# Ledger of designs, part 34: peptides against a protein of PDB entry 3PUK

Target 1, 227 residues: chain A of PDB entry 3PUK
Amino acid sequence: ERGLKSVVWRKIKTAVFDDCRKEGEWKIMLLDEFTTKLLSSCCKMTDLLEEGITVIENIYKNREPVRQMKALYFISPTPKSVDCFLRDFGSKSEKKYKAAYIYFTDFCPDSLFNKIKASCSKSIRRCKEINISFIPQESQVYTLDVPDAFYYCYSPDPSNASRKEVVMEAMAEQIVTVCATLDENPGVRYKSKPLDNASKLAQLVEKKLEDYYKIDEKGLIKGKTQS

## One batch from the design tools (peptide)

Design b1_p18_2_s4 (made by RFdiffusion4, then SolubleMPNN; from b1_p18_2, 9 letters changed)
Fold by OpenDDE base, seed 1:
Structure b1_p18_2_s4 (fold): chain B 227 residues (1-227), chain A 18 residues (1-18)
Amino acid sequence: as target 1 above (227 residues)
Amino acid sequence: SLEKRKKELKEFNEEAKK
């Protein structure tokens, strides 16, 4: 049993591949650093072939145009990834691909989203935020992709307090995406530490979970579930 | 907000289908 990996794959399959699937059509898929790790954790290349992906490319690399094929961008909403996308479609005369389907792993900031709309709207056939910002490791184990999280969270230096808060917000957001993926509203459990980081993170997660389920498509607030 | 973005994306995707 794949557990969490199967759940993540199922979500990606339904939210991304089924969403843009066209019968008999093959796409080039563009991945960034995070989504490369994400897909590697929950699927094989053969699985991607079955979903109509002929080739996967790194969005950061300089790639040759394949103007007759549509591109599936499965990327994080970062300035780096967005800039690479914009380079692919920013010139009307030299588009790298026929069209783009964009699926962000998380909420795309307004500044980046507006930049995309202003520059490449005509080239985009689908834009969606799927809210998967974690990496499944085992059946019930996952990791967060927050750079330098350990350094800032456990730094005794008060000068790092602001950065620590930013990191904890990012971690909390990613934990919420796990809950959303698993379709659960779990009770938060933690072990206390001298710096009380676990308690602060728990509070942030609880707050964000509440906000997430308030905006649920069904308009229903779910009760707490076991996790 | 997430709700605002949801509406915006819906509109964006509908326009993209044209």
Scores: peptide ipSAE 0.527, ipTM 0.925, DockQ to the pose 0.611
Fold by OpenDDE base, seed 4:
Structure b1_p18_2_s4 (fold): chain B 227 residues (1-227), chain A 18 residues (1-18)
Amino acid sequence: as target 1 above (227 residues)
Amino acid sequence: SLEKRKKELKEFNEEAKK
């Protein structure tokens, strides 16, 4: 049985490495906290070398320029990661790398995307959203990267209602990315007692799945499958 | 929307090739 880790790796290989591959070209890969965990969960350094990655750098750290090398940014669409990218290419005189290929793990908010376009468009050779916002743990197990999800979802404090909704949305998005990665459009099942959190999440997932598969990468509409 | 972004990225990437 093929595990989720291998599926995720294949997705990354196809969506990222194959997408920007040029014969004989090596790239520096920039990772953030999430993508570091993601790649660590599904590949080895040797795998990355085979994909033309010479070195991995942490996007959050101050790095020495390697102006002769192109950079592959595999990052989450967060202000922190995007800001680091912008620092690398925002100044004409201070470009750290020759050019950038940027691959977001999820939908990049318009505000961030617009900043990138306005500041660094000339430095970017490719920009893509690959929709992998989860960490594979086992063959069929994954974790979601939603801060304080447990606390807000199960908090009885009404003051957390707004944050709870945000968390639920984030969870729903990440679940959809799992489905997309696995090429499944599942009928969502849930246990709602004692709280309706599961019901709400299910509704969000269903809605987002519908939206995703209506206009997916291949423009296909898929029927419901079993999870 | 996803459709809007898809179109935008397509255009962006096409321009990047120039």
Scores: peptide ipSAE 0.535, ipTM 0.926, DockQ to the pose 0.720
Fold by OpenDDE base, seed 2:
Structure b1_p18_2_s4 (fold): chain B 227 residues (1-227), chain A 18 residues (1-18)
Amino acid sequence: as target 1 above (227 residues)
Amino acid sequence: SLEKRKKELKEFNEEAKK
């Protein structure tokens, strides 16, 4: 009933901003390429100001320290973004900010998570995975952020088979985040094509949906809904 | 696993509050 953009914003507001809200406190928010696109698609700067964000910064860029302020990292769980975070807090004497709240858009791989814990745990006040790995467009349309997805999925070159599998896995994961955001367990629909990509993706989505709802916080397995 | 991660994050966040 509500547009996907509003649903996404509401999810971010509750999962991120409400989670780390402190009265009278302003935070610097660090974004990466994906989360910049995500927020720009579903909110305005004025909305962020209302949530206690004084300024947004690109995590990839060199930034001046603001040691008296806490930082809200809303980033994808990628080596690049994590490395930038680690550079901000890796040095004991030259931390960029007072402390960090980290919100990952998706599941953070164990290797990256362990790296964070080993080096910056004392600087982190909160760490969550909010599972929003898509860009909402229009009311019920979204795009997935998987680099070169089209190229690898539709490549006839057998040498790309391994990469294709990785891409499809990532796509499936992101689709599950859409379902989680919308609080739906949809029946998967697809149009068959010669390359059978749709079928493979559907299987991955179904598997991941099953796993998600088996271990959801509510402990409820929802029936399939229309999608 | 996701369940393992959820537990780990819970413990991590509780420790962070100390």
Scores: peptide ipSAE 0.532, ipTM 0.925, DockQ to the pose 0.683
Fold by OpenDDE base, seed 5:
Structure b1_p18_2_s4 (fold): chain B 227 residues (1-227), chain A 18 residues (1-18)
Amino acid sequence: as target 1 above (227 residues)
Amino acid sequence: SLEKRKKELKEFNEEAKK
């Protein structure tokens, strides 16, 4: 099946669950707001059970320790999510779980990554960035998790110019994650409109795609496909 | 930076296996 939801699930299964699977081992999975939506969009609880997940917990909430079980953190690389992770393992208090497998949905900023390494590296069995920062809606439709994207991108107020650039940068990054997930290097198509936002975003996407595939794990530069 | 991170993660994960 080529549907985006199926592709996303397959990617998560391969990049996350297969990566940390141990026969007979059950894990507690910790999700944040984004990954909750992500998994809800592409799988069922039964699917997670098959992958060795016994229970799903919200990383933002206070949770009782389950010290005999390992935890799978599938979270966005945000200060909030990372801080919650650090509360579980990075404090002087006893860690909440036996160990952690941490999978970030995108590139983790150096500041956060360094903070993790400095605080609780010994508790981490695996750390990986899997680059899935979008929500699949339909077979070929997805949404981006960029707050206030519409507001800033379509604001005619010059005072929002700097923020608009930040938003478009974030959008471009997430679009690249879609392409990476689908293993595609598409030719970017867009509809031009006032403020030239689409053109600017397209340029950012193209640049980031080039950068991504230049340093792709496969060591290959993939030719552009028709999008 | 991505290349640097890849190496860093590789080293990190190898250390985690010890």
Scores: peptide ipSAE 0.535, ipTM 0.926, DockQ to the pose 0.650

## One batch from the design tools (peptide)

Design b1_p19_2 (made by RFdiffusion4)
Fold by OpenDDE base, seed 1:
Structure b1_p19_2 (fold): chain B 227 residues (1-227), chain A 19 residues (1-19)
Amino acid sequence: as target 1 above (227 residues)
Amino acid sequence: SLEERAENVKEFNEELEEE
């Protein structure tokens, strides 16, 4: 059995690197905070070199233009990351790179997607959502990247109810990306907690799994797997 | 919906390939 790290790497290799690979072409890769952690968890710099990446840059930093090279943006679909991308290509006179390949780790909101299309479509060669928004740690262990999840999930303060829902939604989304990456439709199991957070999260995961597999690229409804 | 979003991304990529 392949460990979770190898599965994640294989998914990224197939969905991102193989998708934009051209023989003899090197690219600059732009990462955000999440994708930096993601790649660090499942590959080495040598692996990226083999995939035609010459250098990795942080999307949030001011960077010198390399106008002769194409850029591979592997980023989360957040306003911050998208705004940084738009700064690189929003002005015809100030393009940082020759062209862009964009791969989002999750579904990009329509508002952000439309903003990209309206401002810099001519600079984009590819835009894809790959649905990987978790960090693999061990063969069967992963972590969620949801800020303040512990605080809001266990807060007894009713004023945090709205924020708790947002956190639960984000957690559920990331769990679904794990299932999608592993090509699994698991039965969801949980331990009961006093605040019933586990039950609520399970319901959200089940709903999102159903939504995901309804749209399966293969048009096949996958049965529930035992995991 | 996820379906509408997937279609939107697909359509956009098709447009990019034609340019």
Scores: peptide ipSAE 0.096, ipTM 0.734, DockQ to the pose 0.713
Fold by OpenDDE base, seed 3:
Order: structure tokens, then C-alpha cells, then sequence
Structure b1_p19_2 (fold): chain B 227 residues (1-227), chain A 19 residues (1-19)
């Protein structure tokens, strides 16, 4: 049985590197905070070199142009990361790189996607959503990247109710990406007591799993599997 | 919907390949 780290790496290898690979071509890879953690958890720099990555750069930092090289953006679909990309290829500034391949770790909101298309489409060679929104820790252990999840889920303050729902949606989405990565459609088990958060989250996960498998690459609805 | 989003991404990539 392969560990979760190996499964995640294999998915990135197939969905990102194999998708944009050209023989003899080197790329600069741009990472954000999440994808830096993600890649650090499941690969080494030597692995990236084998995939045709010459150097990795932080998308949030100021960078010198390397106009002769194409860039591989592996980033989260956030306003911050997207804005940094737009600065690299915006019509009002000189392009940092020759062209861009963009791979989002999750579904990109239409507002951000449309903003990219309107401003930088000529510079883009590929844009794909790969749905990996978790960090593998051990063979079957992972962490979710949801800011303030603990605070809002366990807050006794009623004023945080709306934010709690947003956090639970984000958590559910990330759990679905784990299941999708493992090619599993599990029956969800949970403890409802005492705060009912687990029950609500489980319901969201089940619903999102159904939605995901309806639109899966095979266009098939998979039955529930036993975990 | 998720389906509409997936289709939009697909269509965009098809346009990019033609350029």
C-alpha cells in the first residue's frame, strides 16, 4: 500500500508536469504559500528537476524577468496569488516570462478566472484545476488548509455563525479532494456530539462527493466504497 | 454549477491551443 504522500506526488506528476511537459524544455515554477507546503511534503528538489523545473520562485516576491523561459504557476485560486500572476503578465507591464502554464489547486472562482482571461489570455498556454487542497503528513494522515477553522467551528459567539458555514464549506471541499485523489467514495462516519459540527461537515462532504463524481473525468457516478 | 465551470475551463484551454 502506497502512502498518501506518494499518491499526491503521483497526481501532481500526472496532472501538472506530464500535462505541460515538452522534451528538452525547462520551466521556472512559481509557488504560493500553500503549494510550497504541498510540494515540500511530497517531493524533493531532485524530483522537480527530473520534471523539467530549473528553479522554483515564490509568487509573492519581487522577481527579475526571465523572458526566454516559460513559467509554470502552481498556485491556489486566491485573489492574492492571482493578483501576483496578473502583475507578471498584465498588459500594462512587461512580461516576466515567455508564457504561462497555470494549474490551480482548487476550483477557481468565476470572477478570478474571468479577470485572468480578460487581461492575460495571450500569455497563457494552459489553465487547469487539479483539486488538491490538503497536505499529506503521513501514510494516511493529512491536514487541511483552512484558516481559523478551529476558532470558528468551536466559537460560542453567535456572530460567527456565517463564518462557520464558510469554513465548513472549505473543509468539506478539501476532504473531497482527498477522496478524489485516492479514488475513493467512502461512506462518511462521524461523531455528532457534543457540538454537531461533525454531522454538518459530514453532510457537506457527502453532497460534494456526489457532485464531484457526477462530473468526474470518466463521467461516471461511483458507488460508495468501504474505508 | 460545477459542470458549467468545468466546461468553461475546457473551452478556454481549447482556445489557448488554437493560438
Amino acid sequence: as target 1 above (227 residues)
Amino acid sequence: SLEERAENVKEFNEELEEE
Scores: peptide ipSAE 0.099, ipTM 0.731, DockQ to the pose 0.641
Fold by OpenDDE base, seed 4:
Structure b1_p19_2 (fold): chain B 227 residues (1-227), chain A 19 residues (1-19)
Amino acid sequence: as target 1 above (227 residues)
Amino acid sequence: SLEERAENVKEFNEELEEE
């Protein structure tokens, strides 16, 4: 069995690097907080060099323009990351790079996507959602990037109910990305808890899995592969 | 919906390819 890190790397290689590869072309890669962690977990700088990345830059930082080079944005579909992208290309006179390839780690909200289209479409060569929203820790271990997940999921305070739902939604989405990355459609199992959070999460995961495989470009609708 | 988003992204990329 291939380790999760290798699977994730393979997916990134195929979905991102191979997708925008041009012979003899080097790109600057822009990362956010999540994708920095993601790539750090599954590759080395030498691997990125082999994929035609000359330098990695943090999208949140002020950067010097490199107008002759295309940029590969591998970022999460967050307002913060998107806003940073928009700053790089929003001004006609102050484009940071020659063009952009954008790869989102998850589905980009329509509001953000439309904002990008409206502001920077002429600068974009590719915009793709690759659906990897987890960090591989070990061969079979991953971490979900959902802030305060534990706190809100286990909070008995009814005032946190709305936030709890948001957190569960985010967790479910990220679990689906793991399944998608591993090419698995699990029969979700859970242990009942007093707050029944596991059941709710399981339902969300199942629903999202169905949606994912329904719209999968490969048309791979799989039955349950694991329990 | 996820489907709507997927279609939106697909459409956008098709537009980009035409440019």
Scores: peptide ipSAE 0.094, ipTM 0.729, DockQ to the pose 0.811
Fold by OpenDDE base, seed 5:
Structure b1_p19_2 (fold): chain B 227 residues (1-227), chain A 19 residues (1-19)
Amino acid sequence: as target 1 above (227 residues)
Amino acid sequence: SLEERAENVKEFNEELEEE
């Protein structure tokens, strides 16, 4: 049975492991909180070993240098994760690994990207955005990583309107990554009443889907399908 | 924009391949 977990694994295998694979080469893989959950949801350690990963490490922890090995960073494009990466490679004398392959789970903000480029470009062999910002739970179920989404989306306090918009945008972005992972361009259906949240979210998803497929890896725009 | 970011990433990777 190919559930969402298998689809996610296939995407990671293709976008990350196949992209940086060298025969006979082992890498250390660095994970953050999100990618730890992501990989735990869709693979086993044995699967990672088959992909040439010898050890997985938490990017947030202080780690001993393994200077002879290359590192595969599979991380979210957050200041925290990026800062940890920069600590690993920011100093020439303190490089923890031989080189880095960086795979972001989502679009990396220009500010963070520029910071990486300016500080440790010579240590980087690859930097790619793979657009997986969800956790697969079941065959057709996923969890979004949007803190306080429920609170802000359904807040009766008008003062939270700006925060609601930010949350809605983040949710829409992550839904698009699900669609991208499934290679689908859905026709979005929703119930708008009693609140407008569903309508707003649907509009954001549709817009972002259009944007994504215009600039996707294949450069193809797919027709809408019901999902 | 997403397009601008994608372009920046592409350009960066091209630079990395040249080194």
Scores: peptide ipSAE 0.078, ipTM 0.720, DockQ to the pose 0.814

Design b1_p19_2_s1 (made by RFdiffusion4, then SolubleMPNN; from b1_p19_2, 8 letters changed)
Fold by OpenDDE base, seed 4:
Structure b1_p19_2_s1 (fold): chain B 227 residues (1-227), chain A 19 residues (1-19)
Amino acid sequence: as target 1 above (227 residues)
Amino acid sequence: DLEKQYQSIKEFNEELEKE
């Protein structure tokens, strides 16, 4: 199947599961809200089992330690998710798992990454950014994870201008991840609207695409690999 | 479909926790 769901799954399989696969090894996978939705949209639990995942846990919830097993964190690079990770590995007494493989759905800010390294570097076997920040709905349909995007983008209230910019930025970033996932650098087209939101978004997308592919070409990988 | 898959994952985990 050549649908978007299949493409996304293939990307995750290659970038995440194949990357940390060890023969005969099972892992616990930690998900956040976004990655839960993402995986649910493009795979089944049986698929995850085939990839060596025995249990899926919500990173935000209290969890029982399973110290004999390694954990695969497939999470968004947000303070909330990172803080939860840090609680799992930040102290020797609180270490919940044997080790961690971390895969971020997008570029992890240096501030967060540095915080992780400073606190949990010894526990990390892998850290990688895979750039998937959208939910595939259908073969050619995806949903952006930008709360209240429509509301702010089309709000006539000037007080929402700042938030509108934030939303537009987030949308642009996620669109870039779609392009990256599809291995495309498209020419951006848009239909003008009275509020010119489409034009602004297009500009942001184009800029971010340029930045993304520039970084990609440089092969700048923040990831750490440890046996 | 998305929600169905989500529930399936939850149910599976719940079953595993009971074992």
Scores: peptide ipSAE 0.016, ipTM 0.444, DockQ to the pose 0.022
Fold by OpenDDE base, seed 1:
Structure b1_p19_2_s1 (fold): chain B 227 residues (1-227), chain A 19 residues (1-19)
Amino acid sequence: as target 1 above (227 residues)
Amino acid sequence: DLEKQYQSIKEFNEELEKE
């Protein structure tokens, strides 16, 4: 039985490792907090070695340059992670690595993307969005990486309405990445009680699913699946 | 927005491949 972990690993293997693989070449892989958890959930170090990764480094740490090696950045499209990347390859700083392959776990905002292009284009060999923003736990179980989701979604304070919306958007996006990873366009089911948050989230998920499958990798529109 | 971003990154990668 193909568990969610194996599906996630397969997607990462094809979308990231196979995409940048060169025979006989080893890379340093840079991870952030989310991608560290993600890879830890679905693979072992031995698996990464087989994919041509010699060393894993934390992108947030001050690392020693390895100028003769290319770097594989598998990171979330956050200002923090992007800023760390820019420090490694920015025009004002000495390059830490020979070149960079960048794979984002989600859609990169235009502001961040433009910032990268403006400062580091010459150092980048690949930049791709792979759309995996969840952590697999079991064959049919996953977790979302949305801090304070519980607090804001269930807060009775009306002042948190804007924050609640942001959290729901983030949750919806991550749920969509699960569906995309599984190649499914499910009918969304939810329990509305005690709050109407589930209904709102379901609507957001449905909308985002529609948007995603309208412009999938092959430009195909997928119908609803029985999941 | 998603379509625009997708197109943008695709174009960027195409440019990178030419170098």
Scores: peptide ipSAE 0.062, ipTM 0.677, DockQ to the pose 0.723
Fold by OpenDDE base, seed 2:
Structure b1_p19_2_s1 (fold): chain B 227 residues (1-227), chain A 19 residues (1-19)
Amino acid sequence: as target 1 above (227 residues)
Amino acid sequence: DLEKQYQSIKEFNEELEKE
């Protein structure tokens, strides 16, 4: 059985590195908090070098311009990461890199996508959603990157209900990316707890899976699988 | 909604490839 880490790496290699590969070209790769963890979990620096990445930079940090090099942005579709990207390319005089390849770990909201198109479309060579928003831990174990999920999901305070829904949606989206990565459309199993969080999450996952597999990344319709 | 988003990104990439 291939470990989840290897599956994730294979997906990233195919969806990101192979997609933007140019012979003899080195790129700077920009990572955010999530993608740093993601890559750290499934590859080594030597692997990235083999894929034509010369340097890894944190998108949140101030960086010196390298205007002769293209940049590969492997980032989450968040306002924070997108804003950092826009700062790199928003001004003609202050472009930090020659061009950008953008790969989002999940679906990019229309608002963010439109903002990117309006601001720096000429600097972008590629924009793709790869739908990997989980961290592989073990062969059959993964973690979700949803800050404060535990607090909001288990908070007895009704004032947190709206935030709980947001967290649940985020979790469901990430679970769907796992299924997509594994090429599965499984039935969801859960144990009922005192708080009906598991049931709610299961329903969200099922709904999102149904929507996702209407049109997959290759434009194919997939049937439901049992696992 | 998902389909619309997918189409939008696809069209955008197609435009980028033409440049």
Scores: peptide ipSAE 0.068, ipTM 0.685, DockQ to the pose 0.655
Fold by OpenDDE base, seed 3:
Structure b1_p19_2_s1 (fold): chain B 227 residues (1-227), chain A 19 residues (1-19)
Amino acid sequence: as target 1 above (227 residues)
Amino acid sequence: DLEKQYQSIKEFNEELEKE
């Protein structure tokens, strides 16, 4: 099936599950709000079982220790999710799991990454950035995870102009990750509305796509163009 | 700097694999 859901699942399977797979080993998987929605959109529990996941837990909830099991953290690089991870492994006497494999859905800021290294390095077996920041809904439809995008894009208040730019930048970045996931460099099309938001977003996407594929042509690691 | 970030995480993973 050529649907976006299938492509996203294949990327997760290759980048996450195949990366940490060990023969005969089961893992507990920890999810946050975004990754729960993401996996729910593109796979079933049976699929996760086939990948060696015995149980799924919410990272935000209090959980009983399972010290004999390794944990797979598939989470967003946010302070909230990282803090929850640190609570699981921050104390030598109170480690909830045997070890951790961490997979971030996007670039992890250096501040958060350094915090993890300083506190939990001995418990970590793998740390990787996957760069999936969207949720597939239909074969060619996806939802961007940009908080308050509607509010800022359509706000008549000039004081929100700076935030509007940040939101549009975030949207453009996520669209580029979709293109990267699909291995496509599409021409950008948009419908004009009373506001110039669509045109501005299209320009941002085109610029970012150009930068992304220039980097790819140079044989560099695929990812965001922003530091 | 995207390149520096990728290098950092790569180096970190390499260190983890040696343990």
Scores: peptide ipSAE 0.071, ipTM 0.679, DockQ to the pose 0.440

